Peptides against a protein of PDB entry 3HUF. Designs and how they scored, part 27

Target 1, 320 residues: chain A of PDB entry 3HUF
Amino acid sequence: MWIIEAEGDILKGKSRILFPGTYIVGRNVSDDSSHIQVISKSISKRHARFTILTPSEKDYFTGGPCEFEVKDLDTKFGTKVNEKVVGQNGDSYKEKDLKIQLGKCPFTINAYWRSMCIQFDNPEMLSQWASNLNLLGIPTGLRDSDATTHFVMNRQAGSSITVGTMYAFLKKTVIIDDSYLQYLSTVKESVIEDASLMPDALECFKNIIKNNDQFPSSPEDCINSLEGFSCAMLNTSSESHHLLELLGLRISTFMSLGDIDKELISKTDFVVLNNAVYDSEKISFPEGIFCLTIEQLWKIIIERNSRELISKEIERLKYA

## One batch from the design tools (peptide; made by RFdiffusion4, then SolubleMPNN)

Design b1_p10_7_s3 (from b1_p10_7, 5 letters changed)
Fold by OpenDDE base, seed 2:
Structure b1_p10_7_s3 (fold): chain B 320 residues (1-320), chain A 10 residues (1-10)
Amino acid sequence: as target 1 above (320 residues)
Amino acid sequence: TKDDVLADPE
């Protein structure tokens, strides 16, 4: 989201969020959803127009800002952004930091981008929330992104957490739920005058982790916890592969259970299967190898003695 | 100081 602040009390000492939309900026406007009052004798009554665009798909993957357009409203001394005069037709900016000078005002409006990109675990939740979040200037998507700051967990009571949720946790993404999204949707009016009123996603995250025994206390408890072990995985999902890598596993991939030969078994401590293959093929598992699901593996890795638990299960099946 | 020139025309 874009946040503006200014020196010399020209914004009354307040920080303000600029959601996607158009704002008239000047000395003789009243602060509302489409106006920004700036208090200086060196600023025109109606000085500039700011236009914040909705996020692009590219912004979701890069964590880049919503495009910021500035137009001078034919003022005597013009408008500058980052010491450059704004052109007659206006200019568009994609920098994360903008110093906006209105006329000869000795104080600048400082605009800065606070990165927030929300990944969803399922397409239904994305379809429900994407429009509202985009109107807050928040990029949204389903696919993994290095720019992702938050991950929406679908709370189904009594269900196991998904592989996407497990991976989001281990990569230190802030996990949130629908209750946080609901709260965020109500904030649009209250944050116009005070950007500090944005809800704390970290408090939501702490509450999710505290109230769900399917999470470890921290990602650091699980990262590289299985270093020195090797697994084979059915080539089904990239998220599953990345999850196993974050556990410190050496990973071999195969396309079918028929590809699990004596050579692969000799190099592998255990085989990771998806639920569908595990349930359908449990009678046909190769002899002398430990097969488990990602969800079964997760139940082991969240324990403090995960390495000892895995070792015991491997030994149990080698001698059975 | 003279430089408080009101930037506003009318």
Scores: peptide ipSAE 0.031, ipTM 0.674, DockQ to the pose 0.419
Fold by OpenDDE base, seed 5:
Structure b1_p10_7_s3 (fold): chain B 320 residues (1-320), chain A 10 residues (1-10)
Amino acid sequence: as target 1 above (320 residues)
Amino acid sequence: TKDDVLADPE
């Protein structure tokens, strides 16, 4: 989201969040959802128009800012952004840091982009929340992104956490729920005057971890916990591959259970399968190899003695 | 002071 602050008390010493929308900026406007009062005699009554666009799909993958348009309202001394005069028709900016100078005002408005990108585990929840979050200047999506800062966990009562949730946790993404999204929707008006009133997602995350025994105390408890072990997996999910890589596993990929030959078995400690393949192929598992689901692996990984548990299960099946 | 530059009269 865009945050503005200014020197010389021209914004009354307040930091303000700018959501997507249009703002008239000037000396003789009242602060509201569409106006930004700037207190200086060097600034016109109505000086500039700021227009912040909703996030693009590209912004979700890059963590780039919502496009920031600036138009001068035919003022005598014009408007500058990053020392460049704004053109007659206005200019659009994709820089994460904007120094906006209104006329001859010696103090600048500093606009900076705080990255927040929300990944959803569930397409139905994305469909429910995407429009509202985009109106907050928050890009949303389903696919993994290096720009992802937050992950919405799907709360199905009594279900195990998904592979997406496991991976988001190990990637140190802030896991949030629908309660946090609901809270974000209510604070939109209160943060107009003070950007510090934006709710901290870390409090929601701490509460999720504390109240769910399916999470370890930290990602560091699981990262590289299986270093030195080797696994084979079906080449079905990029998230599953990245999850196993974060556990420190050496990974071999195969396309079918029939590709698991004696050579692969000799180099592999266990096979990781998705639930569908595990349930359908239980009868046809190769002899002398330990097969498990990602969810079964996760239940072992969250234990403090995960290495000993895995070793014991590998040995049990080699001698069966 | 640098602040004494009157903006547009509008």
Scores: peptide ipSAE 0.032, ipTM 0.682, DockQ to the pose 0.548
Fold by OpenDDE base, seed 1:
Order: C-alpha cells, then sequence, then structure tokens
Structure b1_p10_7_s3 (fold): chain B 320 residues (1-320), chain A 10 residues (1-10)
C-alpha cells in the first residue's frame, strides 16, 4: 500500500494510506477518500491530482508498488517528483519512494510503498477476496511468490493443513485467515487520517498458531530439522519440493513409483508421495523403503523429537 | 522565507 508522510506540519503530522483511486491535493480541499489537504502558503488551492492504480498481476510477483500517477493542475510553479518536473499531461511512477514537491513548498510529501502481497491457498477464497483487496492496493494470487508477505489459510474444520500452509509457515510468511481479511475491509475509512490504524497481521498469526496444534511453536523448530536425511519425492508441486528443502533434506525427484530403482533406494531414507498415489499404490510400494505422505511427514516434523521419530520409522520398515 | 511564496490564487 502507498503511505504518505510529509516534512513539517503540511500533512498535520499524520501518515495516510492512499488506496487505489484519485485524490485532489491542495491547500483548499477537505481530507476525505478523494482529497488530501496540504497546509502551506506555497501550495495552490487545488495543486495536483494523485491517481493510484489497482495492482497488476506483475506486482504480485515482484512486490512492486501500484502505479502512482501525478498530474499538476496547471499551477504557476508546477509539481516535482524526485526533483523532476511533472510533465504537462502527468507522469506515472513505479519507484517505491516518491519525494513530491508541490510548487515552491519547502517541505515535501514523501510517498513510500509498504509491501503487502497476499497469497491464497485456494482459488475460491481468492475469487471471494481479490477484488476487495485489490481496491486496497494489495496484490493477490495463488502461486508462490518471493514477494508474498501474507498467506491466507483455508479453514476446513477438522482437516490437515495444506502443503501451501506448511510451506508458508516455514518460509516465515505471515499466515492469516478470513477474520483478518474482514478486518482489512473495515479499516479503509479509519486509516485515512492515521496509517498506524492498519491492522497487525502478526496478532492474527499468533492466534492461529496458538489455537492449532498442527503448527510448531516457530518455523525455526522445523527448518533444517531433517538435515542429513535423503528423500525421494514424487513430482507433485513446487511447494512440496521447497518445503522439503527447508527441512534440510536431500531430494531426488521421480515421476512414477516404477522409477524407484535399487540405486535410488540405496541413497534414500524415505519416499514422499501425494495422498492419491499413497492411497492407490499402497500394494505397489517398493520393498525396504519407507513411504509416507507430506502430511504424515509434517506430523513427524512438528514434534520436538522429529529426528528420532523418523529414524524409528525408517528402521521399522527396513526390518519388516 | 521560502514560505512567503504566494500560491496561485485559483
Amino acid sequence: as target 1 above (320 residues)
Amino acid sequence: TKDDVLADPE
């Protein structure tokens, strides 16, 4: 989201969130959803127009800002952004930091991009929330992104957490739920005057961890917890691969159970399968190797004695 | 002072 602050008292000492939309900026406007009052004798009554676009798909992957358009409203002394005069038709900016000078005002409006990028675990929740979140200037998507700051967990009562949720947790993404999304939707008006009123997602995340026994106390309890072990993974998802990497595993990939030869078995402590293959192919599992699902692995790794537990399971099946 | 520059009257 875009946040504006200003030097001196020209913004009354307040930080303001700018959501996607159009704002008239000037000395003789009243602060509302479409106006930004700036208090200086050097600023025209109606000085500039700021237009913030909704996030692009590219912004989800890059963590880039919503496009920020600035137009001078035919003022005598013009408008500058980053010491450059705004063109007659306006200019568009993708920089994360904008120093906006209105006319000869000695103080600048400082616009900065606060990164917030929300990944969803399922397409149904994305479809429900994407429009509202985009109108807050929050990029949204389904696919893993290095720009992702928040992850929406799908709450199915009594179900195991998904691989996406497991991976989001281990990569230290803030896990949130529908309650946080609802809260975000309600603050739109209150944050006009004070950007500090933006809800803290960390409180939601702490509550999720506290109230769900499927999470360890911290990602650090699981990261590299299986260092020195080797697995073979059925090629199912990139998230599963990245999850196993974060556990410190050496990973071999295969496309079918038929690809599991004696050489692979000799180098592998266990095989990770998806649920469908695990359930359908139980009879066809290679002898002398421990096969489990990612969910079964997760139940082991969240325990404090995960290394001892997995070693016992490996031994049990080598001697069976 | 830099503050004494009158903005446009419009």
Scores: peptide ipSAE 0.034, ipTM 0.690, DockQ to the pose 0.546
Fold by OpenDDE base, seed 3:
Structure b1_p10_7_s3 (fold): chain B 320 residues (1-320), chain A 10 residues (1-10)
Amino acid sequence: as target 1 above (320 residues)
Amino acid sequence: TKDDVLADPE
């Protein structure tokens, strides 16, 4: 989201969130959803127009800002952004930090991008929330991104957490739910004049972790917890692979259970399968190998004695 | 002062 602040009390000492939309900026406008009052004698009654675009798909992957357009409203002394005069037709900016000088005002408006990028676990929830979040200037998507700051967990009562949720947790992404998204939607108007009223996602995250026994206390409890073990993974998702890497596993990949030969078995402590393959092919598992799902593996790794638990299970099936 | 620069006369 874009946040503006200014020196010299020209913004009344307040930080303001600028959601996607158009703002008239000047001395003789009243603060509302489309106007920014700036208190200086050096500023025209109507000085500039700010236009913030909705997030692009590229912004989701880069964590880049919503495009910020500035137009001078034919003022005597013009408008500058980052020491450059705004062109007659206006200019567009993708920098995360903008110093906006209105005319000869000695104080600048500082616009800065607070990165918030929300990944969704499923397309249904994305479809439900994307429009509202984009109107907050929040990029949204389904794919993993290094720019992802938040991950929406699907609240299905009594369901196991998904691989996406597990991976988001280990990546130290702030896990949120629909309750937080609803809360964001309700506070939109209240944060216009006070950016500090933006809800803290960390509180939501803490509550999710506290109230769900499927989460360890911290990502650090699981990261590299299985260092020294080796697994074979059916080629499924990149997220599953990255999850297993974060556990410290050595990973071999295969395309079918038929590719699991004696050589692979000799080098592998266990086989990780997706639920569909596990359920359909459980009767055809090779003898002497421990096969499990990622969800079953997760149930082991969240335990404090995960290494001992997995070792016992490997031994049980290797000598059976 | 720099602030005394009259804005555009509207």
Scores: peptide ipSAE 0.033, ipTM 0.689, DockQ to the pose 0.501

Design b1_p10_7_s4 (from b1_p10_7, 5 letters changed)
Fold by OpenDDE base, seed 3:
Structure b1_p10_7_s4 (fold): chain B 320 residues (1-320), chain A 10 residues (1-10)
Amino acid sequence: as target 1 above (320 residues)
Amino acid sequence: TKDDELADEE
């Protein structure tokens, strides 16, 4: 989201969130959802127009800002952004930090991008929330991104957490739920005057972790917890692969259960399967190998003695 | 300042 601040009390000492939309900026406007009053004698009654675009798909992957357009409203002294005069037709900016000078005002409006990029695990939830979040200037998507700051967990009481949720947790992404999204949607009007009223996602995250026994106390409890073990997995999910890497596992990939030969078994401590393959093929698993789902693996990983538990299961099946 | 007066007329 874009946040604006200014020196010299020209913004009345307040920080504002600018959501996607159009703002008239000037001395003789009243602060509302479409106007920014700037208090300086050196600023025209109607000085500039700010237009913030909704996030692009590219912004989801880059964590880049919503495009910020500035147009001077034919003022005598013009408008500058980052020391450059705004062109007659207006200019668009993708920099994360903008110093906006209105006319000869000695104080600048400082606009900065607070990155928030929300990944969804569920396409139905994305479809439900994406429009509202985009109207907040929040990029949204389904795919993992290095720019992802938040991950939406689906609240299904009694369901196991998904691989996406597990991976998001280990990546130290702030896990949020539908309750946070609902709360975030309600603050839109209140944060116009006070950017500090933006809800704290970390509090939501802490509550999720505290109230769900499927999470360890921290990602650090799981990261590299299986260092020294080797697994094989079906090459079906990149997220599953990355999750297993974060556990410190050496990973071999195979395309079918038929590729699990004696050589692979000799080099592998256990095989990780997706639920569909596990459920359908459990009767045909190779002898002498420990096969489990990633969800079953996760249940072991969250235990304090995960290494001992895995070692015992490996031994049990090698000698069975 | 003269500049402030000019901005007030705009």
Scores: peptide ipSAE 0.032, ipTM 0.717, DockQ to the pose 0.422
Fold by OpenDDE base, seed 2:
Structure b1_p10_7_s4 (fold): chain B 320 residues (1-320), chain A 10 residues (1-10)
Amino acid sequence: as target 1 above (320 residues)
Amino acid sequence: TKDDELADEE
């Protein structure tokens, strides 16, 4: 989201969130959802127009800012952004930091981008929330992105956490739920005057972890916890592969259970399968190899003695 | 200053 602050008292010492929309900026306007009052004798009554666009798909993958347009309203002394005069038709900016000078005002308005990109675990939740979040200047998507800051977990009572949730946790993405999204949707009016009223996602995240026994205390408890072990996996999802890499596993991939030969078995401690393959193919598992699901593996790795637990399971099946 | 008076007339 865009946040503005200013030097001196020209913004009355307040920080303000700018959501996607249009703002008239000047000395003789009243602060509201479409106006920004700036207090200086050297600023015109109506000085500039700020227009913030909704996030693009590219912004979701890059963590880039919503486009910021500035137009001077035919003022005597003009408007500058980053020491450059704004052009007659207005200019558009994608920089994360903007110093906006209105006329001869000795104090600048400082606009800065606070990155927030929300990944969703399922398309239904994305479809429900994307429009509202985009109107807050928050890019949203389903795919993994290096720019993702938050991950929406679908709370189904009694369900196991998804591979996407497991991976988001290990990537140190802030996991949030629908309650946090509901809260975000209500703050739009209250944060106009005070940007500090933005809800703390870290509190939501801490509460999710504390109240759910399916999470370890920290990602660091699981990262590289299985270093030195090797696995084979069916090449079904990129997220599953990346999750196993973060556990420190050496990974071999195969396309079918029939591709698991004696050579692969000799080099592999266990085979990771999705639930569908695990349930359908239980009878056809190769002898002498430990097969498990990602969810079964997750139940082992969240334990403090995960290395001992996995070793015991491997040994049990070698001697069976 | 003269500059302060000039912006109040706009």
Scores: peptide ipSAE 0.031, ipTM 0.704, DockQ to the pose 0.384
Fold by OpenDDE base, seed 1:
Order: structure tokens, then C-alpha cells, then sequence
Structure b1_p10_7_s4 (fold): chain B 320 residues (1-320), chain A 10 residues (1-10)
């Protein structure tokens, strides 16, 4: 989201969130959802127009800001952004930091991009929330992105957490739920004049983790916890692969159980399967190898003695 | 506008 602040009390000492939309900026406007009052004698009554665009799909992957357009409203002294005079037709900016000078005002409006990029675990929740979140200037998507800051877990009551949720947790992404999204939507108007009123997603995350026994206490409890072990994985998802990498596993990939030869078995401690393959092929598992689902692996990994537990399971099935 | 002139007196 865009946040503006200014020196010299020209913004009344407040930080303001600028959601996607159009704002008239000047000395003689009243602060509201479409106006930004700036208090300085050197600023025109109506000085500039700011227009923040909704996030693009590219912004979801890059963590780039919503496009920020600045237009001077035909003022005597013009408007500058990053020491450059704004063109007569206005200019658009994608920089994360903008120093906006209105006329001869000795103080600048500092606009900065606070990255918030929300990944969804399922398309249904994305479809429900994307429009509202985009109107907050929050990029949204389904695919993993290095720009992802928040992850909306799929809450099916009584279901195991998904691989996406597991991976988001290990990546130290802030896991949130629909309750947080609802709260975020309700504060939109209240944060106009005070950006500090933005809800703390980290507190929401802590509460989710605390109240769900499917999570370890921290990602650090799981990261590299299986260092030295080797697995083979059915090539089903990139997230599963990345998850297993974060556990410190050496990973081999295969396309079918038939590709698991004696050489692979000799080098592999266990095989990770998706639920569908596990259930359908259980009778056809290679002898002398431990096969499990990623969800079964997760149940082991969240235990304090995960290495001992996995070793016992490997031994049990090698000698069965 | 006359209001832009007041910006000159700083």
C-alpha cells in the first residue's frame, strides 16, 4: 500500500494510506477519501492530483507498487517528484519512494510503498477477496511468489493444512485467515488519516499458530530438521519440492512408482507421495522403502523428535 | 489565480 508522510507538519503529523483512487491535493481541500489537505502557504488551494492505480498482475510477482500518477493542476510553481518537474500532462511513477514537492514548499510529501502481497491457497477464496484487496492496493494471486508477504490458508474445519500452508509457514510468510481479511476491509475508512490503525497481521498469524496444533512453534523448528536424509518425490508440485528442500532433504524426483529402481531405493530413505497416489498405489509400493504422504511427513516434522521418529519409521519398513 | 500569488510571499 502507498503511505504518505511529510515533514514540517504539512500533513498534520499524520501518516496516511493512499488506496487506489484519485486525490486532489492542496491547501484548501478537506481531508477525505478523495482529498489530501496540505498545510503550507506556498501550496496552491488545489495543487496536484494523485492517482493510484489498482495493482497489476505483474505487481503480485515483483512486489512493485501500484502505479502512482501525479498531475500538477496548472499551478504557478508546479510540482516535482524526485527533484524532477512533473510534465504538463502528468507523469506516472513505479518507484517505491517518491519525494513530492508542491510548488516552493520547503517540505516534501514522502510517499513510500509498504509491500503487502497476498497469496491465496485456493481459487474460491481468491475469487471472493481479490476485488476488495485490489481496491486496497494489495496484489493477490494463487501461485507462490518471492514477493508474497501474506498467505491465506484454506480453512476447512477438521482438515489437515495444505502443502501451500506448510510451505508458506516455512518461508516465514505471515499466514492469515478470512477473519483478518474481513477486518482489513472494515478499517479502510478509519486508516485514511492514520496509517497506524492498519491491523497487525503478525498478531493474527501468532493467534492462528497458537490455536492450531498442526503448526510447530516456529519455522526454525522445522527448517533443516531432516538434514542428511534423502527422499524421492513424485513430481507433482513445485511447492512440495520447495517444502522438502526447506526441511534440508536431498530430493530425487520420479514420474511414477515404476521409475523407483533398486539404485534409487539404495540412496533414498523414504518416498513422498501425494494422497491420491498413496491411496491408489499402496498395494504396489516397492519393498524395502518407506512411502508416506507429505501430510504424514508434516505430522512427523512438527514433533520435537522428528529425526528419531522418521528414523524409526524408515527402520520399521526396511525390515518388514 | 490570486491564490497562487500568496505562495510568492514566502
Amino acid sequence: as target 1 above (320 residues)
Amino acid sequence: TKDDELADEE
Scores: peptide ipSAE 0.028, ipTM 0.721, DockQ to the pose 0.184
Fold by OpenDDE base, seed 5:
Structure b1_p10_7_s4 (fold): chain B 320 residues (1-320), chain A 10 residues (1-10)
Amino acid sequence: as target 1 above (320 residues)
Amino acid sequence: TKDDELADEE
């Protein structure tokens, strides 16, 4: 989200969030959803127009800011952004930091981008929330992104956490739920005067983790916990591969169980399967191979003695 | 200051 602040009390000593939309900036406007009052005698009554665009798909993958357009409203002394005069037709900016100078005002408006990018676990929740979140200047998507800061957990009562949720946790993404999204939808008006009134997602995250026994106390408890073990991964998602890498596993990827020869079996500690393959091929597993799902592996890795537990299961099946 | 009067006419 874009946040503005300024020196010299020209913004009344407050920081403000700018959501996507159009703002008239000047001395003789009243602060509301479409106006920014700036208190300086050197600023025109109506000085500039700020237009913040909704996030693009590219912004979801890059963590880039919503496009920030500045237009001077035909003022005598013009407007500058990052020491450059704004052109007659206005200019658009994608920099994360903007120093906006209105006319001869000795104080600048400092605009900075606070990264917030929300990944969804399922397309249904994305479809429900994307429009509202985009109107807050928050990029949204389904695919993994290096720019992802938050992950919306699918709360199905009594279900195990998804691979997406497991991976989001291990990569230190803030896990949030529908309750946080509902809360975000209500704060839009209250944060106009004070950007500090934006709810902290970390509190929501802490509550999710505390109240769900499917999470370890920290990602650090699981990261590299299986270092030195090797697995074969069959018919799993890219998120599954990345999850297993974060566990410190040596991974071999195959398309079918038939691709696993005797040499590979001798070097592999266990095989990781998706649920569909596990359920369909359970009867046809080769003797001496420990096969499990990611969900079964997750139940082991959240335990403090995960290395001992996995070793016992490997030994049990090699000698059966 | 002289700069204050110039902004009031716009």
Scores: peptide ipSAE 0.032, ipTM 0.706, DockQ to the pose 0.331

Design b1_p10_8_s1 (from b1_p10_8, 7 letters changed)
Fold by OpenDDE base, seed 3:
Structure b1_p10_8_s1 (fold): chain B 320 residues (1-320), chain A 10 residues (1-10)
Amino acid sequence: as target 1 above (320 residues)
Amino acid sequence: SLDDEPEEED
């Protein structure tokens, strides 16, 4: 989201969130959803127009800002952004930091991009929320992204957490739910004058973790917890691969159980399978190797003695 | 007042 602040109390000492939309900026406007009052005798009554676009698909993957357009409203002394005069037809900016000078005002409006990018685990929830979140200047998607700051978990009481949720937790993404999304849908009115009134997603996250025994106390309890072990996995999901990497595993990939030869078994401690393959192929598992699902692995990983538990299962099947 | 022209004629 874009946040503006200013020097010299020209924004009344407040920070403001700018959502996608158009704003008239000037001395003789009233603060609302489409106007930004700036208090200086060196600023025109109606000085500039700010237009913030909705996020692009690219912004979801890069964590880039919503495009910020500035137009001068035919003022005598013009408008500058990052010491450059705004062109007659307006200019668009993709920099994360903008210093906006209105006329001869000795104080600048500082616009900065606060990265917020929400991944959804469920396509139905994405379909429900994407439009509203995009109107807040929040990029949304289903695919994993290095720019992801938040992850929406489905509240299904008594269900196992998904691989996406496990991975989101280990990569230190803030896990949120529908209650946080509902709160975000109402913020447009409350945060106009004070960007600090933006809801704390960390409180939502803490509540989710506290109420769900499927999470360890911290990601650090699991990260590299299986360092020194080797696994083979079916090449099905990038998230599954990245999850196993974060556990510190050496990973070999295969396309079918038939590709697991004696050589692979000799250098592999266990095989990780998806639920469908695990359930269908139980009778055809390679001899002398421990096979498990990611969900079964996760149940071991969240235990304090995860290394001892895995070692015991490896030994049990090596001598069976 | 805030309704006056800018002191710097902007």
Scores: peptide ipSAE 0.033, ipTM 0.688, DockQ to the pose 0.511
Fold by OpenDDE base, seed 2:
Structure b1_p10_8_s1 (fold): chain B 320 residues (1-320), chain A 10 residues (1-10)
Amino acid sequence: as target 1 above (320 residues)
Amino acid sequence: SLDDEPEEED
């Protein structure tokens, strides 16, 4: 989201969130959802127009800001952004930091981008929330992104956490739920005058982790916890592969259970399967190899003695 | 109107 602050007292010492929309900026406007009052004798009554666009698809992948348009309203001394005079037709900016000078005012308005990019685990939840979040200037999507700051977990009572949720946790994204999204939707009016009233996603995250026994205490407890072990995985999910890499596993990939030969077995401690293959092919598993699902592996990984537990299961099957 | 011009701080 865009936040504005100013030097001196020209914004009355307040930080303000600018959501996607249009704002008239000047000395003789009243602060509301479409106006920003600036207190200086050196600025026009109506000085500039700010227009913030909704997030683009590119912004989801890059963590870039919503486009910020500035137009001077035919003022005597013009408007500058980053020491450059704004053109007659207005200019558009994608920089994360903007220093906006209105006329000869000795104090600048400082606009900065606070990165928030929300990944969804569930396409139905994305469809439900994307429009509202975009109107807050928050990029949203389903695919993994290096720009992802938050991940929406679908709280189904009694369900195991998904591979997406496991991976988001290990990536140190802030896991949030529908309750946090509901709260975000209500704050839009209350945060106009005070950007500090934005809800703390870290509190939501801490509460999710504390109240769910399917999470370890920290990502650091699991990252590289299986260093030195080797697995084979059915090449069905890139997300599953990245999850296993974060555990410190050496990974071999195969396309079918028939590709698991004696050579692969000799180099592999265990085989990771998806639920569908695990349930359908139990009878056809190669002898002398430990096969498990990602969800079964996760249940072992969250334990403090995960390495010992994995070793015991491997040994049990070598001597069976 | 003349009222729309910024006051020059002298």
Scores: peptide ipSAE 0.031, ipTM 0.679, DockQ to the pose 0.392
Fold by OpenDDE base, seed 1:
Structure b1_p10_8_s1 (fold): chain B 320 residues (1-320), chain A 10 residues (1-10)
Amino acid sequence: as target 1 above (320 residues)
Amino acid sequence: SLDDEPEEED
């Protein structure tokens, strides 16, 4: 989201969130959803127009800002952005930090991008929320991104957390739910003139973890917790691979259980399967190897003695 | 006043 602030009390000491939309900026406008009052004797009654575009798909992957357009409203002294005069037809900016000078005003409006990119665990929730979040200037998507700041977990009552949720947790992404998204939508109007009223997603995340026994206390409890173990991974997602890497596992990837020979079994501590393969091929598991699902692995990992638990299961099946 | 021209525009 774009946030503006200014020195010299020209924004009345307030920080303001700029959602996608158009704003008339000037001395003789009233603050509302489409106007920004700036208090300076050097600023025209109607000085500039700011236009913030909705996020692009690219912005989700890059964590780039919504495009910020500035147009001078034919003022005597013009408008500058980052010390450059705005062109007669307006200019567009993708920099995360904009210093906007209105005329000869000695104080600049500082616009900065607060990164927020929300990944969804399922397409249904994305479809439900994407439009609303885009209108907040929040990029959204399904795929993992290095720019992802927040992750919306699939909240099915009584279901295990998904691999996506597990991975998001280990990546230290702020996990949120639909309740937080609803809250964001509710505060939209109230945060216009006070960016500090933006709800803290980290508090929501803490509450999710605290109230759900499927989460460990910290990602740090799980990261590299299985260092020194080796696994074979079959028919799982890319997120599954990355999850297992974050656990410190040495990973071999295979397409079928038939690819697992005796040599590999001797070097592999366990095999990780998706639920469908686990259920369908259980009778065809190689002898002398521990096979489990990611969800079963997760249940072990969240325990304080995860290494001992895994070792016991490996031993149990090697000598069975 | 907020209705006045900017001091610099004059």
Scores: peptide ipSAE 0.033, ipTM 0.689, DockQ to the pose 0.521
Fold by OpenDDE base, seed 5:
Structure b1_p10_8_s1 (fold): chain B 320 residues (1-320), chain A 10 residues (1-10)
Amino acid sequence: as target 1 above (320 residues)
Amino acid sequence: SLDDEPEEED
């Protein structure tokens, strides 16, 4: 989200969130959802127009800012952004930091981008929330992104957490739920005067983790917990691969169970399968190898003695 | 006053 602040009390000593939309900026406007009052004798009554666009798909993957357009409203002294005069037709900016000078005002409005990118675990929740979140200047998507800051877990009562949720947790993404998204929708007006009123997702995250026994206390409890072990996985999911890498596993990939030869078995401690393959092909598993699902592996990893547990299962099946 | 005329009329 874009946040503005300024020195010299020209913004009344407060920071403000700018959501996607159009703002008239000037001395003789009242602060509301479409106006920014700036207190300076050196600025016009109506000095500039700020237009913040909704997030692009690219912004979701890069964590880049919503496009920030500045237009001077035909003022005598113009408007500058990053020491450059704004062009007659307005200019658009994608920099994360903007120093906006209105006319001869000795104080600049400092605009900075606070990155927030929300990944969803399922398309239904994305479809429900994307429009509202985009109107907050928050990029949204389903795919894994290095820019992802928050992850909305699928809250089906009594279901196991998904691979996406497991991976989001290990990536140290802030896991949130629909209650947090609902709360975000209600604060839009209150943050006009004070950007600090934006709710922190960390409290929501802490509550989710604390109340769900499927999560370890921290990602650090699981990261590299299986260092020194090797696995083979069916090449089905990038998230699954990345999850296993974060556990410190050496990973071999195969395309079918028929590719699991004696050589692979000799070099592999266990095989990780998706639920569909595990359930359908359980009878045809190669002898002398431990096969499990990611969900079964996760149940082992969240235990304090995960290394001992996995070793015991490997030994049990190698000598069976 | 915030209503004071700007030093230079715009």
Scores: peptide ipSAE 0.032, ipTM 0.679, DockQ to the pose 0.299

